# Peptides against a protein of PDB entry 6UG1: the designs that were tried, part 233

Target 1, 304 residues: chain A of PDB entry 6UG1
Amino acid sequence: SNEERKRRKYFHMLYLVCLMVHGFIRNEWINSKRLSRKLSNLVPEKVFELLHPQKDEELPLRSTRKLLDGLKKCMELWQKHWKITKKYDNVGLYMRTWKEIEMSANNKRKFKTLKRSDFLRAVSKGHGDPDISVQGFVAMLRACNVNARLIMSCQPPDFTNMKIDTSLNGNNAYKDMVKYPIFWCEVWDKFSKKWITVDPVNLKTIEQVRLHSKLAPKGVACCERNMLRYVIAYDRKYGCRDVTRRYAQWMNSKVRKRRITKDDFGEKWFRKVITALHHRKRTKIDDYEDQYFFQRDESEGIPD
Target 2, 301 residues: chain A of PDB entry 6UG1 as posed
Amino acid sequence: SNEERKRRKYFHMLYLVCLMVHGFIRNEWINSKRLSRKLSNLVPEKVFELLHPQKDEELPLRSTRKLLDGLKKCMELWQKHWKITKKYDNEGLYMRTWKEIEMSANNKRKFKTLKRSDFLRAVSKGHGDPDISVQGFVAMLRACNVNARLIMSCQPPDFTNMKIDTSLNAYKDMVKYPIFWCEVWDKFSKKWITVDPVNLKTIEQVRLHSKLAPKGVACCERNMLRYVIAYDRKYGCRDVTRRYAQWMNSKVRKRRITKDDFGEKWFRKVITALHHRKRTKIDDYEDQYFFRRDESEGIPD

## One batch from the design tools (peptide; made by RFdiffusion4, then SolubleMPNN)

Design b2_p27_5_s1 (from b2_p27_5, 12 letters changed)
Fold by OpenDDE base, seed 2:
Structure b2_p27_5_s1 (fold): chain B 304 residues (1-304), chain A 27 residues (1-27)
Amino acid sequence: as target 1 above (304 residues)
Amino acid sequence: KEKEELEKFVESYVPLAEKLLEELLGE
């Protein structure tokens, strides 16, 4: 019905705000001064120097290469620190079906909230799920004075899916679900004026995204619980930005149709949510990023 | 004004959103 379409749209909006707020809170937690002091000790001076290369005036690319090498070594150090990767309880922050949401609403199960203290302990010990691990990695880079963002791919239920019975098929679902991350890192390269994408946990990759990312879900099975729609960046100064354009090859033709921002009402609403979570002033880094997004929109063109 | 109202909305919604996320997401 039209009413059920409205209900799913509004529930999607509420769920999206909840996810974006969760990302904001986790971003605050990883700014812990106590955690920062502990995690900085994991990074040797030689690796710290690679993270902070001098500008090569002859070839700025040499400075970027040093930064990339530093980030690679940080990823290796993080793997040594992280002792236990727990599986997600159920599906974690991956996308739920409408049926799963309806069933969960009927199940008055008291879930145990991960408190800030428990999170900080988990990161310090190197024990937790992949999301905690990524968040801890961002904290380690921030402890080394790196301009690292926490990235969250928000997975609200698909309001465009009007099917009642979306029973996702059985046991292979978890492997396909976790094939691509929900959380990752971005690092500002001051030399190239670009964000570097870092997945320290899942794909264990560092990339300079041009047109496509390795982190973008591919294939029907992987996209069932991980649809690239809302990739939100949380910086060390409590900035919040939509960076979906970086990771979406087909933003205009495919991704927009599955976003709340497909209409003017949804666009205005989503802009308000971003503005609320954005607690810093605009910087030149935001200008370079917006220029990159503009160029990507022009290069994709208007969908036929 | 609108930013402060929305910040208050988000701040009031943050605990609720966490709780709703926990209740909805079963973490």
Scores: peptide ipSAE 0.073, ipTM 0.700, DockQ to the pose 0.603; fails the geometry check
Fold by OpenDDE base, seed 5:
Structure b2_p27_5_s1 (fold): chain B 304 residues (1-304), chain A 27 residues (1-27)
Amino acid sequence: as target 1 above (304 residues)
Amino acid sequence: KEKEELEKFVESYVPLAEKLLEELLGE
């Protein structure tokens, strides 16, 4: 019905705000001074120096290569630190079906919520789910004075899916779900004036995204619980930015159709949510990023 | 109209949002 379409749209909006607020809170928690002091000790001086290369004036690419090597070594150090990767309880922050939402609404189960103290302990011990692990990796880079962002791919229920029963087939569902991450890291490369993508936990990859990202879900089964629609970046200064354009090859033709921002109302609403979560002044880094997004929009063109 | 529909919607889904926020925020 038209009513059910409205209901799903508004529920998607509410769920999206909850997810974006969760990302904001986790971004605050990883700024913990106590955690920072512990995690800085994981990074030896030689790796710290690679994270902070001098500008090579002859070939700036040499400086970027040192930073990339430093990030690779940090990823290896993080794997040594992380002792226990827990499975997600249920689906974690992956996309729920409409049926799962309706069933959950009827269930009075108290969710066991991870408190800030428990999160900090989990990161410090290296015991937790993949999301906690990624968040801890961002904390370690920030402890080394690296301009690292927490990236969250927000997975609200698909308001474009009007099927009544959206039950997912069971057996491979978890494996396909976790094939691509929900959380990852971006690091500012001051030499190339670009963000470097780092997935320290899932794909264990470092990427300089041009047109395509390895972190973008591919295949029907993987996209059932992980659709690239809202990739939100949280920086160390409590900046919040939509970085979906980096990871979406087909932003205009495909991704926009599945976003609340497909219409003017949704665009204005989503801009208000981003503005409410953005607690810092604009910087030259934002100018370079916006210029990159503009060039990517022009290069994609208008969908026919 | 849209505001009232949003308010009624919020009222009906606030308990679910609170559960989601509890699940997410860790209060």
Scores: peptide ipSAE 0.085, ipTM 0.706, DockQ to the pose 0.131; fails the geometry check
Fold by OpenDDE base, seed 1:
Structure b2_p27_5_s1 (fold): chain B 304 residues (1-304), chain A 27 residues (1-27)
Amino acid sequence: as target 1 above (304 residues)
Amino acid sequence: KEKEELEKFVESYVPLAEKLLEELLGE
């Protein structure tokens, strides 16, 4: 019905705000001074120096290469620190079906909410799910004075799916769900004026995304619980930015159709949500990023 | 009409959103 379409749209909006607020709060928690002091001790001086290379005036690319090597070594150090990777309880922050949402409303499942103290302890011990691990990695880079963002791929239920029974064939193994991450890291390269993508936990990859990312879900089975629609960046200064354009090859032709921002009302609403979560002034880094997004929009073109 | 639909929607889903927020954020 038209009513069910409206209900799913509004529930999607509400769920999206909840996820974006969750990302914001986790971003505050990883700014903990106590955690920062502990995590800085994981990074040797030689690795710290690679994270902060001098500008090579002859070949700025040499400075970027040092930073990339430093980030690779940090990823290796983080793997040594992380002792226990827990499985997600149920689907974690991956996309739920409409049927699962309706069933969960009836079930008073006590989801054990992770308190700030428990999160900080989990990161410090190296015990937790992949999301906690990624968040801790961002905290470690921030502890080394690296301009690292927490990235969250928000997975609200698909309001464009109007099927009554959206039961996933029960065979979508936990493996297919977790094939691509929900959380990752971006690091600002001051030499190339670009964000470097870092997945320290899942794919264990470092990328300088131009057109395509390895972190973008591919294949039907993976996209059932992980649709690239809302990739939100949380920086160390409590900035909040939509960075979906970086990771979406087909933003205009495919991704936009699955977003609340497909219409003017949704665009204005989503902009208000981003603005409410953006607690810093604009910087030249934002200008370089917006220029990159503009060039990506022009290069994709308008879908016919 | 749209405001009343939104209010009824909010009333029906606020408890679920609060629960989801509690589940996601923790107390």
Scores: peptide ipSAE 0.074, ipTM 0.692, DockQ to the pose 0.123
Fold by OpenDDE base, seed 4:
Structure b2_p27_5_s1 (fold): chain B 304 residues (1-304), chain A 27 residues (1-27)
Amino acid sequence: as target 1 above (304 residues)
Amino acid sequence: KEKEELEKFVESYVPLAEKLLEELLGE
């Protein structure tokens, strides 16, 4: 019905705000000075120097290569630190079906929130789920004075799915779900004027995304619980930015149709949510990023 | 004012959002 369509749209909006606020809170928690002091000790001086290369005036690419090598070594150090990777209890922050949401609303389960103190302890010990691990990796880079962002792929329920039964009957549902991450890192390369994508936990990859990312879900089964729609970046200064354009090859033709921003009302609303979570002034880094997104929009073209 | 109202809005929605996410995550 039209009412059910509206209900799913509004629930999607509410859920999206909830996810985006969760990302904001986790981004605040990883700015903990106590955690920073502990995590800085994981990074040897030689690796710190690679993270902060001098500008090579002859070949700026050499400086980027040093940064990339430093980030690779940080991923290796992080893997040594991380002792226990917990599975998600259910689907974690992956996308739920409408049926799962309706069933959940009837089950008043008391869930135990991970408190800030428990999160900081988990990161410090290297014990937790993949999301906590990624968040801790961002904290370690920030502890080394690296301009690292926490990236969150927000997975609200698909308001464009009007099927009554949305049950997922796949035996490999968990493996397909966790094939691609929900959280990752971006690092600012001051030499190339680009964000470097880092997945330290799942794919264990570093990318300089041009047109496509390895982190973008591919295949029907992987997209059931992980639809790339709202990739939100949280920086160390409490900046909040929509960076979906970086990871979406087909933003205009495919991704936009699955976003609340498909219409003017949704665009204005979503802009208000981003503005609400964006607590810093604009910088030249934002200008370079917006220029990159503009070039990506022009290169994709308008879908026929 | 608007920033404080927004922080209060976020602070009021955060527990609800976390609770909704937890009610969602713990299933």
Scores: peptide ipSAE 0.143, ipTM 0.707, DockQ to the pose 0.618; fails the geometry check

Design b2_p27_5_s2 (from b2_p27_5, 12 letters changed)
Fold by OpenDDE base, seed 5:
Structure b2_p27_5_s2 (fold): chain B 304 residues (1-304), chain A 27 residues (1-27)
Amino acid sequence: as target 1 above (304 residues)
Amino acid sequence: SEEEELKKFVESYVPKAEKLLEELLGK
């Protein structure tokens, strides 16, 4: 019905705000000074030097290569630190079906809220789910004075899915779900004026994204619970930015159709949400990023 | 207006939203 379409749209909006606020809160928690002091001790001086290379005036690419090597070593150090990767409870922050949402609404079970203290302890011990692990990795890079962003791929329920029953069947559902991450890292490369993508936990990859990312879900089964629609970046200064354009090859032709921003109302609303979560002044880094997004939009063109 | 419909919707879904927040923040 038209009413059910409206209900799903509005519930998607509410759910999206909850996810974006969760990312904001986790981004605050990883800025803990106490955690920072502990995590900085995981990084040897030689690795710290690679994270902060001098500018090579002859070939700036040499400086980028040092940074990439430093990030690779940080990823290896993080794997040594992380002792226990817990499975997600149920689907974690992956996308729920409409049926799961309706069933969850009727369930009176209280969820145990992870307190800030418990999170900080989990990161410090290296015991937690993949999301906590990624968040801790971002905290470690920030502890080394790296301009690292927490990236969250927000997975609100698909308001474009009007099926009554959206139950997902299959024994491999969890494996397909976790094939691609929900959280990852970006690091600012001051030499190339680009963000470097780092997945320290899931794919264990470092990318300089041009047209496509390995972190973008591929295949029907993987996309059931992980649809690239809202990739939100949270920086150490409480900046909040939509970086979906980096990871979406087909932003205009495919991704936009599944976003609330497909219409003017949704675009204005989503801009208000981003603005409310963006607690810093604009910087030249934002200018370079916006220029990159503009060039990517022009290169994709308007879908026919 | 769409804003008034959204407001009424949010008000009707507050208990569901609180539970969702507990579940999201509980992770």
Scores: peptide ipSAE 0.025, ipTM 0.632, DockQ to the pose 0.186; fails the geometry check
Fold by OpenDDE base, seed 3:
Structure b2_p27_5_s2 (fold): chain B 304 residues (1-304), chain A 27 residues (1-27)
Amino acid sequence: as target 1 above (304 residues)
Amino acid sequence: SEEEELKKFVESYVPKAEKLLEELLGK
């Protein structure tokens, strides 16, 4: 019905705000001074120097290569620190079906909220799920004075799915779900004026995204619980930015149709949400990023 | 307005949203 379409749209909006606020809170927690002091001790001086190379005036690419080597070594150090990767309880922050949401609303189970103290202890011990591990990795880079962002791929229920029953069948559902991450890292390269993508936990990869990312879900089974729609970046200064354009190859033709921002009302509403979560002034880094997004929009074109 | 409909919707779903938030933040 038209009423059910409206209900799913508005529930998607509410769920999206909840996810974006969760990302904001986790980004605040990883700015803990106590955690920063502990995690800085994981990074030897030689690796710290690679993270902060001198500018090569002849070939800036040499400085970028040193930074990339430093980030690779940080991933290796993080793997040594992280002792236990827990499985997600149920689906974690991956996308739920409408049926699962309806069933959960009827469930009287009290969920135990992870406290800030428990999170900080989990990161310090190297015990937790993949999301906690990524968040801890971002904290370690920030402890080394690296301009690292926490990235969250927000997975609200698909308001464009009008099926009554949306139950997912399949024994491999968990394996397909966790094939691509929900959380990752971006690092600012001051030499190339670009964000470097880092997945320290899932794919264990470093990318300089131009047209496509390895972190973008591919295949029907992987996209059932991980639809690339809202990739939100949280920086160390409490900036909040939509960076979906970086990771979406087909933003205009495919991704936009699955976003609340497909219409003027949804665009204005989503801008209000981003503005409410953005607690810093604009910088030249934002100008370079917006220029990159503009070039990507022009290169994709408008779908016919 | 569509904003007023959304506001009324949010108010009616606050108890469901609280449960959802507990589930999202509980992990």
Scores: peptide ipSAE 0.120, ipTM 0.739, DockQ to the pose 0.206
Fold by OpenDDE base, seed 1:
Structure b2_p27_5_s2 (fold): chain B 304 residues (1-304), chain A 27 residues (1-27)
Amino acid sequence: as target 1 above (304 residues)
Amino acid sequence: SEEEELKKFVESYVPKAEKLLEELLGK
């Protein structure tokens, strides 16, 4: 019905705000001074120096290579720190079906809310799910004065799916679900004027994204619970930015059709949400990023 | 307006939103 279409659209919007607020709160928690002091001790001086290379005036690429090597070593150090990777409870922050949402609404189960104190303890001990691990990795880089962003791929229910029953078939659902991450890191490369993508936990990869990312879900089974639609970046100064364009190869042809921003109302609304979560002034880094997104939009073209 | 419909929807969904917030923020 038209009513069910409206209901799914509005519920998608509400769910998206909740996810984006969750990302904001986790980004605040990882700015903990107590956590920062503990995590800085995990990084040896030699690795700190690689994270902060001098500018090579002859070949700026040499400075980028040092930073990349420093980030690789930080991933290795983080793997040593992280002792226990817990499985997600149910589907974690991966996408739910409409049926699962309806069933959950009827369930009176008190969810155990992870308190800030419990999160900080989990990160400090190296015990938690992959999301906590990624968030802790971002905290470690920030503790080393690296301009690291927390990235969240927000997975609200698909408002474009009008099927009554959206039950997912299959025993391998968890393996396919967790094949691609929901949280990752970006690091500002001041030499190349680009964001470096870092997945320290899932794929254990570092990327300089040009046209496509390895973090973008591929295949039907993986996309059932992880659709690349809303990739939100949270920086150390409480900035909030939509960075979906970096990870979406086909933003205009495919991704936009699955976003609330497919129409003018949704675009204006989503801009209000981003603005409400963006607690810093614009910087030259934002200008370089917007220029990169513009070039990516031009290079994709308008779908005919 | 679509904004007023959304506002009414959010108001009617507050208890569900709180539970969703607890579930999402609780992780």
Scores: peptide ipSAE 0.026, ipTM 0.676, DockQ to the pose 0.191; fails the geometry check
Fold by OpenDDE base, seed 4:
Structure b2_p27_5_s2 (fold): chain B 304 residues (1-304), chain A 27 residues (1-27)
Amino acid sequence: as target 1 above (304 residues)
Amino acid sequence: SEEEELKKFVESYVPKAEKLLEELLGK
């Protein structure tokens, strides 16, 4: 019905705000000075020097290569630190079906909130789920004075799915779900004026995204619980930015149709949510990023 | 300001959002 369409749209909006606020809170927690002091000790001086290369005036690409090597070594150090990777409880922050949401609303389960103190302890000990691990990796890079962002792929329920039964019957549902991450890292390359994508936990990859990312879900089964729609970046200065354009190959033709921003009301609303979560002034880094997104929009063209 | 009102709005939704996320996370 039209009413159910409206209900699903509004519930999607509410859920999206909840997820974006969660990302903001986790980004605040990883800025903990106490955690920073502990995590800086994981990074040897030689690796710190690679993270902060001098500008090579002859070949700036050499400086980027040093940074990439430093980030690779940081991923290796992080794997040594992380002792226990817990499975997600149920589906974690992956996308729920409408049926699962309706069934959950009827079940007054008491959920145990992960408190800030428990999170900081989990990161410090290297014991937690993959999301906590990624968040801790971002904290370690920030502890080394690296301009690292926490990236969150927000997975609100699909308001464009109007099926009554949205049950997922796949035997490999969990494996397909966790094939691609929900959280990852971006690092600012001051030499190339680009963000470097780092997945330290799931795919264990570093990439310089041009047209597509390895982190973008591929295949029907993987997309059931992980639809790339809202990739939100949280920086160390409490900036909040929509970076979906980086990871979406087909932003205009495919991704936009699944976003609240498909209409003017949704665009204005989503802009308000981003503005509320963006607590810093604009920087030259934002200018370079916006220029990159503009070039990506022009290169994709208008969908036929 | 409208931005402060929206911050307060988002902050007022944080506990609800956390509760909803808890309810959703099954934790």
Scores: peptide ipSAE 0.030, ipTM 0.630, DockQ to the pose 0.723; fails the geometry check

